# Designs tried in a protein design run: peptides against a protein of PDB entry 7AE7. Part 126

Target 1, 321 residues: chain A of PDB entry 7AE7
Amino acid sequence: KVYKDLREFLEVLEQEGQLIRVKEEVNPEPDIAAAGRAAANLGKNQPAVFFEKIKGYKYSVVTNVHGSWQNHALMLGLDKNTSTKDQFYELNRRWDKFPVPPNVVKREAAPCKENVIDKDINLFEILPLYRINEQDGGFYISKASVVTADPEYPDDFNKLNVGTYRIQVKDRDRVGIQALAMHDIAVQLEKAEAENKPLPIAITIGNNPLVTFMASTPVGYNQNEYEFVGALQDGVPMDIVKSDLYDHLYVPAGSEVVLEGHIIPRVRTVEGPFGEFPGSYSGARLQCEVKIDRITHRTNPIFENLYLGIPWTEIDYLMAL

## One batch from the design tools (peptide; made by RFdiffusion4, then SolubleMPNN)

Design b2_p18_4_s4 (from b2_p18_4, 7 letters changed)
Fold by OpenDDE base, seed 1:
Structure b2_p18_4_s4 (fold): chain B 321 residues (1-321), chain A 18 residues (1-18)
Amino acid sequence: as target 1 above (321 residues)
Amino acid sequence: MTFPKTTAAAQEIPELKK
């Protein structure tokens, strides 16, 4: 099976008994993190946890979407009981299908374009933000697929980068982003900052699970993650759409939320701490700052966020295969 | 091409360590 979006995947997870639905209103803190930890205690077959109602917020949260080998098998459209070995062999088989170019859909055909916010931007109205870890220095968006391009080659689709980065919410319309020198985004940002220009960015939340998987997978600078998604879909192209602000940035057509904006050139602000691993906090650092200029989102957007807790964490599964 | 994420998989797939 191939998934167009997060919602189709969540439906399959629920059908396969790999999703817990919490219908009762929860507090953002500590209930989301506590329920995630409780789900992790269910053993190796960890389900996703879907929170329908969060106190003080309008929309839902889902965590631990990639949080088990069963969920990973289902992401590949395999039987949930497919062995890790067989999943590995299947991933390698499909990897050799690269490149599988995506379909570029019209704006009207893209679910991520159902709603637009272009003024009075407030991330707290769209995302049910919470501290993932008790000692986090703020609210984090931890499973975003961040789209950037080479500012010197904006029309080179092979240089379009889709990556996962640590993102702290700084204000209603600002986020801090960790762009390490080893990341393709850092190379692109360096080029923009050399000219004192903003770097165009689209931060996409709640995607097809293979997009999230590929955004966490290192690929070559001249390789497009979307073409690998098509390969991992066993040759079925994924659907992408142009961003609203930038003709050269393409986002997943099915994204729950798209934050369009720019990295502010030569600005660094304090970001962190963040509990990247159980009992391990990365200290506060000076990081890049993104101004959000436009939001597009699906009606009743689902905030997909990372589960962090006891090992194996969701990150461990995203980096395992 | 070999999938680049081999490290954690190798812990659970003993056959890949050989």
Scores: peptide ipSAE 0.028, ipTM 0.689, DockQ to the pose 0.020; fails the geometry check
Fold by OpenDDE base, seed 2:
Structure b2_p18_4_s4 (fold): chain B 321 residues (1-321), chain A 18 residues (1-18)
Amino acid sequence: as target 1 above (321 residues)
Amino acid sequence: MTFPKTTAAAQEIPELKK
């Protein structure tokens, strides 16, 4: 089984008993985080949690999508009871199919292009934002696949980077991003800042689960994550589409929300604290700032966000392989 | 190319500890 988008995967999770649907209206805080913790307490077979209605917001949230070995098996299109060992062997077998180039689809064929917001940008109107941890310094987007390119080689598809980074919401149209020196985005940003130029960026939310998986997996600077997604789909190419603002940035065709903008050169603002692990907060520090210039989104977009409640959090599964 | 071995997978899969 191959998934075109998050929605097809959520349907399979629900069919397999690996998704809890919360139909009652919840408060963003503390109910989302509390329900995530409750789901994590169900043991090793942790389901995704889908919140249909959130007070004060128009759209839904899903958490813990990658939060179990069963969900991970289903992501690979395997039986949910496939052992971790057999999942690993299958991942390695498929990894040898790299590269599998993606299909570039037309704008009209891309679900992420169904709606456009190009003025009066307000992230709170599109994303049901909440504090993930009680002591977080703000709202975080913790499961985005962030697309950037090498500004020296913008047409080199092998240098197109799709990564997961810590993103704090700073204003209606501003986010802080943690670009560590060890990340490929930091190399690209350094090149842009040397010339005092903005770095083009697309922050994609609610993707094909293999895109999210690969965005969380370190690969070589000259390796494209989309070509690994095709390999992990057992040789079936994924669908990508050109961004609206930038000819050299491609986003997953099925993304629920795409935030297009730029990293402001040589600007650093306070970001954090954030509870990366239960009872452990990374301190506040100066980080990069992104201005959001355009949003595209599916009708009734689903905000996929990370669950961080108990040891063996969703991040542990995303980084476990 | 071999899939990157991560610490958590190595804990659950004894063959990855080598």
Scores: peptide ipSAE 0.019, ipTM 0.551, DockQ to the pose 0.020
Fold by OpenDDE base, seed 5:
Structure b2_p18_4_s4 (fold): chain B 321 residues (1-321), chain A 18 residues (1-18)
Amino acid sequence: as target 1 above (321 residues)
Amino acid sequence: MTFPKTTAAAQEIPELKK
């Protein structure tokens, strides 16, 4: 099975008993993180946790989407009881299908374009933001697939980067992003900053689970993550759509939320701390700042965020493949 | 601070008591 979006995957997770739906209103803090920890304690078959109602917010949150081997099997369109060995075998088999170019769909066909916010941007109106960890210095978007291009080669689709980065919400229309030297985004940012130019960026939230997986998987600088998604879909292309602000940026057609903006050149602001691992906080650091200039989103957007807590966190599964 | 393995809040969610 291939998934067009997060919603199709969540439906399958629910059908397979790999999603807990919380229907009662929860507090953003500490209930979301607490519920994620409780789900992690259910044993080997850790479900996703979907919060329908969050106090003070309009929209829903889902966590722990990749939080088990069963969820990974289902992501690959396999039986949920597929062994880790067989999952690896199948992943490797499909990897050899690279490249599988994505389909570029029309704007009207892309669910991520259902709604537009181009003025008075307020991230808190779109995303049910919460502290993932009690000691976090703010609200984090921890499971976004961030799209950037090479500013020297903007039309080279092979240099289009889709990566996962630590993102702290800084203001209604600003986020901090951790672009480390080991990240492809850092190479692209360096080129932009050398010319004192903004780096165009699209921060995509709530994607096809294979997009999220590939965004967290290191690939070559000249390899497009979307072409790997198509490979991992066993040769079925994924659907992408042109961003609204930038001709050279393409986002997943099914994204729940797309934050379009730019990294402000040569600006660094304090970001953190964040509890990346249980009991480990990265200190506050000067990081890049993104101005959000436009939001597109699905109607009733789902905020997918990373579960962090007890060992065998969602990131542990994402990195284990 | 080690996050408590089980928070009282998580125990209050009926869907997680199953």
Scores: peptide ipSAE 0.022, ipTM 0.510, DockQ to the pose 0.184
Fold by OpenDDE base, seed 3:
Structure b2_p18_4_s4 (fold): chain B 321 residues (1-321), chain A 18 residues (1-18)
Amino acid sequence: as target 1 above (321 residues)
Amino acid sequence: MTFPKTTAAAQEIPELKK
């Protein structure tokens, strides 16, 4: 089984009994986090939690999409009861199929292009933002696949990076991003900042689960995460589409939300604190700032966000294999 | 965040501890 987007995966999770649908209106705080913790208490077979209605917001949230070995098996298109060992061996077998080049689809064929916002940008109108932890210094987008390129080699598809980074919402059209020196995005940003140029960026939310998986998996600087997604799809190419603002950036065709913009060169602003681990807060730090210049999104976009509750957290499963 | 392949796989798959 191959998934084109998050929605196809959520459908399978629901069919397999690995998704809880919360139909009643919830408060973004504390109910989302509380329900996530309750789901985590169900043991090793932790379901995704889909919140249909959130007070003060128009759209839905889903959490804990990758939050179990069952969900991980289903992501690979395997039986949900496939052992962790067998999942590991299958993942490795598929990994050796790299590279599997993606299909570039037309704009009209890409669900992420259904709606466009290019003025009066307000992230709060598109994303049901909430504090993941009670003491967080703001709202975080914790499960985005961030697309950047090498500014020296913008046309080198092998240097296109798709990574997961801690993103704090700073304003209606601004986000802070944690780009650590060990990340490929930091190399690309350094090159842009050396010339005092913005770094083009696309922050993609609500993706094919294998895109999210690969965005969280370290690969070589000259290896494209989309080509690994095709490998992990057992040789079936994934669909990508050109970004609206940049000819050299490609985003997953099925993304729920795409935030297109740029990292502001040589600007650092306060970001944090954030509860990265249960009972552990990272201090406030100076981090990069992104201006959002354009949003594209699916109709009724689903905000996929990370569950950071009781171990094993969703991040543990994303990074486990 | 590039998390190192977590100790989780090593915990669940004893063969990876060798």
Scores: peptide ipSAE 0.029, ipTM 0.687, DockQ to the pose 0.024

Design b2_p18_5_s1 (from b2_p18_5, 10 letters changed)
Fold by OpenDDE base, seed 2:
Structure b2_p18_5_s1 (fold): chain B 321 residues (1-321), chain A 18 residues (1-18)
Amino acid sequence: as target 1 above (321 residues)
Amino acid sequence: MKIVLPAETPVVVPEVVL
C-alpha cells in the first residue's frame, strides 16, 4: 500500500491496532509526554498516540508514528508482523529503484494549501506546542521535514534538501534551528551568509511517513529525498507542490502544516537545552534563527511531533532502519 | 546530511556505504 499523506497512514495504524486514540481533553503538559511514556511501556509493539483534544488549543497532536517495527512495516505497506530482516531486505530492494521523480501537482490539488495565514502569524494558534522533556529550554518541533535549496543552484532539483532538524519555538513567528556543519542545510546557509542573504526555508509538519523517514535518512548532497520516497513507494511517485513564497522550493502536497520563511543571515540566538536522550541534555548553544513569513495548512491540521522517552523511543526506530 | 536524531543503533542506509 502507498500513502498520500499522514491521514491515510494513521487510518491504517488504527485499523491494524497500532494507534491509540485519546478522545478526552488532555493538558499539553504533562499529559502528552506521560501518555507517550505509557505507550513506550507496552513493549515492542508500541502504538502511535493520537490526542484529539488539547486544553487551550484548537487542533490535535499525534506522537510515536514511527515508534515500532510494526509501524515501520505498515509504512512500507507490508504486513505488520514482517521481521526486521525482511523489512531491511525490502527497503534495500526498493532503494535500487532510485530515482523516482515526484509529480508536481497544481496548487488547487494540494491539501496543504486549503488555508493561508500571511499576517499576524502565531505558531501557538496552529500547533499545540508542549515541552517534550521536563528540562527542555522551550517548545520543540522535532519531526519536521525542512526544505532548503542551494542558493548558487536554486533550480537544481537534485540539490533540493529535505532534512530533519531540531527546531525550538522562539516567538509567535520565530524558530531557532540547529544547523550542524555536517548537514546539507549548513552548506547552503554558509553560501547564503557569505553574501549576507536570507536562506529561503519551508518547514513541513505532518507528512507522508516515508517523507519523514527520508528526511531523517542521510543521502548525498546531489540526491533529492522525494526521489527516494518514490523508490520506497516501490516506484510510485509522491506528490509535491510549489511553495507560495519561493518558485524553487517544493513541499509535500499532503503536508498538514507548512511554515514558509527565511533563515536570518549572520544572526545567532540561544537555543536549548533539549533532551536528546533520556537523562541526557544537549547544552544551550548559539543557533540560527528563522522568521516565519507565511503559513499554509490543511483544515483541522494534525501536529505530528516526536516522542522522546525511555528506549526504545520513536527516534531509535527512525535511526535503526 | 540530516540530523540523524541520536539513536544508539543506526542501521546503515545503502548509499552511506559508498
Scores: peptide ipSAE 0.018, ipTM 0.582, DockQ to the pose 0.025; fails the geometry check
Fold by OpenDDE base, seed 5:
Structure b2_p18_5_s1 (fold): chain B 321 residues (1-321), chain A 18 residues (1-18)
Amino acid sequence: as target 1 above (321 residues)
Amino acid sequence: MKIVLPAETPVVVPEVVL
């Protein structure tokens, strides 16, 4: 099975008994993080947790989407009881299909384009933001697939990078992003900052599960993560759409929310702390700042965010393969 | 950080009932 979006995957998780639906109104803090911890305590078959109603917000949150081997098997479109060994074998078999070029769909065919916000941007109106950990210095977007290009080679699709980065919400229309020197985004940012130019960025939230997986997987600088998504879909191309602001950026057609903007050149602001690991906080650091200039989103967008808690966390499954 | 974690430390956290 191949998934066009997060919603098709959540439907399968629910059908397979790998999703808990919380229908009661929850407080964004501490209930979301608490429920994530409770789901992690359900043992080896950890479900996704979908919060339908969050106090003070209009939209839903889902967490722990990749939080089990069963969810990982289902992501690959396998039987949920597929062994970790057979999942790994199938992953490797499909990896050899690279490259599988994506389909570029028209704007009118892309669900991520259903709604547009181009003025009075307020991230809190679109995303049910909460502290993941009690001691976090703010709200984090922890499971976004961030799209950037090489400023020197903007039309080179092989240099289009889709990565997962720690993103702290800084203001209604601003986020901090942690671009470490080991990441392709840092190479691209260095090129932009050398010329004192903004780096175009699209922060995509709530994707098909293989986009999130590939965004978390290291690949070569000249390898496009979308072409690996098509490989992992057993040779079925994924659907992408051109960003609204940038001709050279493409986003998943099915994204729940797309934050389009730019990394402000040569600006660094205090970001953190964040509880990246149980019992360890990263200190506050100077990080890059993104201005959000446009939002596109699906109607009733689902905020997919990472569950952080006791191992095995969702991240342990995203990295164990 | 492009999130990269190692797989092997158990920590105990208190129960919250759903």
Scores: peptide ipSAE 0.018, ipTM 0.549, DockQ to the pose 0.018; fails the geometry check
Fold by OpenDDE base, seed 1:
Structure b2_p18_5_s1 (fold): chain B 321 residues (1-321), chain A 18 residues (1-18)
Amino acid sequence: as target 1 above (321 residues)
Amino acid sequence: MKIVLPAETPVVVPEVVL
């Protein structure tokens, strides 16, 4: 099975008994993190946890979507009981299909374009933001697929990068992003900052699960993650759409939320601390700052976010293959 | 004054049963 979006995947998780639906109103803190940790602590068959109602917010949160080998098998469109070994063999078999170029869909065919916010931007109106762990220095977007391009070669689709980065909410329309020197985004940012130019960015939230998987998987600088998504879909192209602000940035057509903006050149602001994947807090650091200039989103957008803590959590499954 | 937690500070969450 191939999924167009997060919603089609959540439907399968629910059908397979791999999703817990919380219908009661929860507090953003500590209830979401507590449930994410509780799901991880099951040790096997760890379900996604979907929160329909969050106090003080309009929209839903889902966590632990990739949080088990069963969910990983289902992501590959396999039987949920497929062994880790057979999942690995199937992943490798499909990897050899690279490249599978994506379909560029029209704006009117892209669910991520259903709603637009281009003024008075407030991330808190769109995302049910919370601290993932009690001592986090702020609210984090932990499972975004971040789209950037080479500013020297903006039309080179092979240099389009889709990566996962630690993102702290800094203001209503600003986020901090951790761009490490080993990531393709840091190479692209260095080129933009050399000229004192903004780096165009699209932060995409709530994607086809293979987009999220590939955004967490290192690929070559001249390899496009969307072409691997098509390979992992067993040769079925994924659907992408042009961003609203930038002709050279393409986002998943089915994204729940797209934050379009720019990395502010030569600005660094304090970010952190954050509870990391080892189950310990990383210190506060100076990080890049993104201005959000436009939001597009699906009607009733689902905030897909990741719980991090003592292994094994969802991130360990995303990094395990 | 921003609090910087040491890297050895464990992540603690409330226990919940699902």
Scores: peptide ipSAE 0.043, ipTM 0.613, DockQ to the pose 0.023
Fold by OpenDDE base, seed 3:
Structure b2_p18_5_s1 (fold): chain B 321 residues (1-321), chain A 18 residues (1-18)
Amino acid sequence: as target 1 above (321 residues)
Amino acid sequence: MKIVLPAETPVVVPEVVL
């Protein structure tokens, strides 16, 4: 089984009994984090948690999408009871199919392009934002696949980076991003900042689960994560589309939300704290700032966000394959 | 953040042979 988008995966999770649907209106805090913790306490077969209604917001949240070995098996299109060993064997077998180039689809064929916001941008109107941890210094987008390119080689598709980064919401149209020196985005940003130029960025939310998996997986600087997604789809290409602002940035065609913008050169603002692990906060630091210039989104976009709680968390599963 | 694994999970990072 191959999934075009998050929605096709959530349908399979629900069919397989690996998704809990919360139909009652919840408070963003503390209920989302509390329900995530409750789902984590259901044992080894932790379901995704889909919140249909969030007080003060228009749209839904899903958490813990990768939060179990069953969900990982289903992500690979395997039986949910496939052993962790057999999942790892199959993952490695498919990895050797790299590269599988993606299909570039037309804008009109991409679900992420159903709606456009190019003025009066307000992230709170599109994303049901909440504090993941009680002591977080703000709202975090923790499961985005962030697309950037090498500013010296913008047309080199092999240097297109799709990575997961800690993103704090700073304002209606601004986010802080943690780009550490060890990340490919930091190399690309350094090149842009050397020339005092903005780095083009697309922050994609609610993707095909293999895109999210590959965005969290380290690959070589000259290897494209989308070509690994095609490999992990057993040789079926994924669908990508050009960003609206940048001809050189490609986003997953099925993304729930795409935040297009730029990293502001040589600007650093206070970001954090964030509870990366239970009982540990990364302190407040000066981090990069992104201005959001355009949003595209699916109708009734689903905000996929990371569940953080007592191990084993969604993080532990995303990194265990 | 490429999320830092808890110190107890052996990341079998495939050694990308440089």
Scores: peptide ipSAE 0.018, ipTM 0.564, DockQ to the pose 0.025

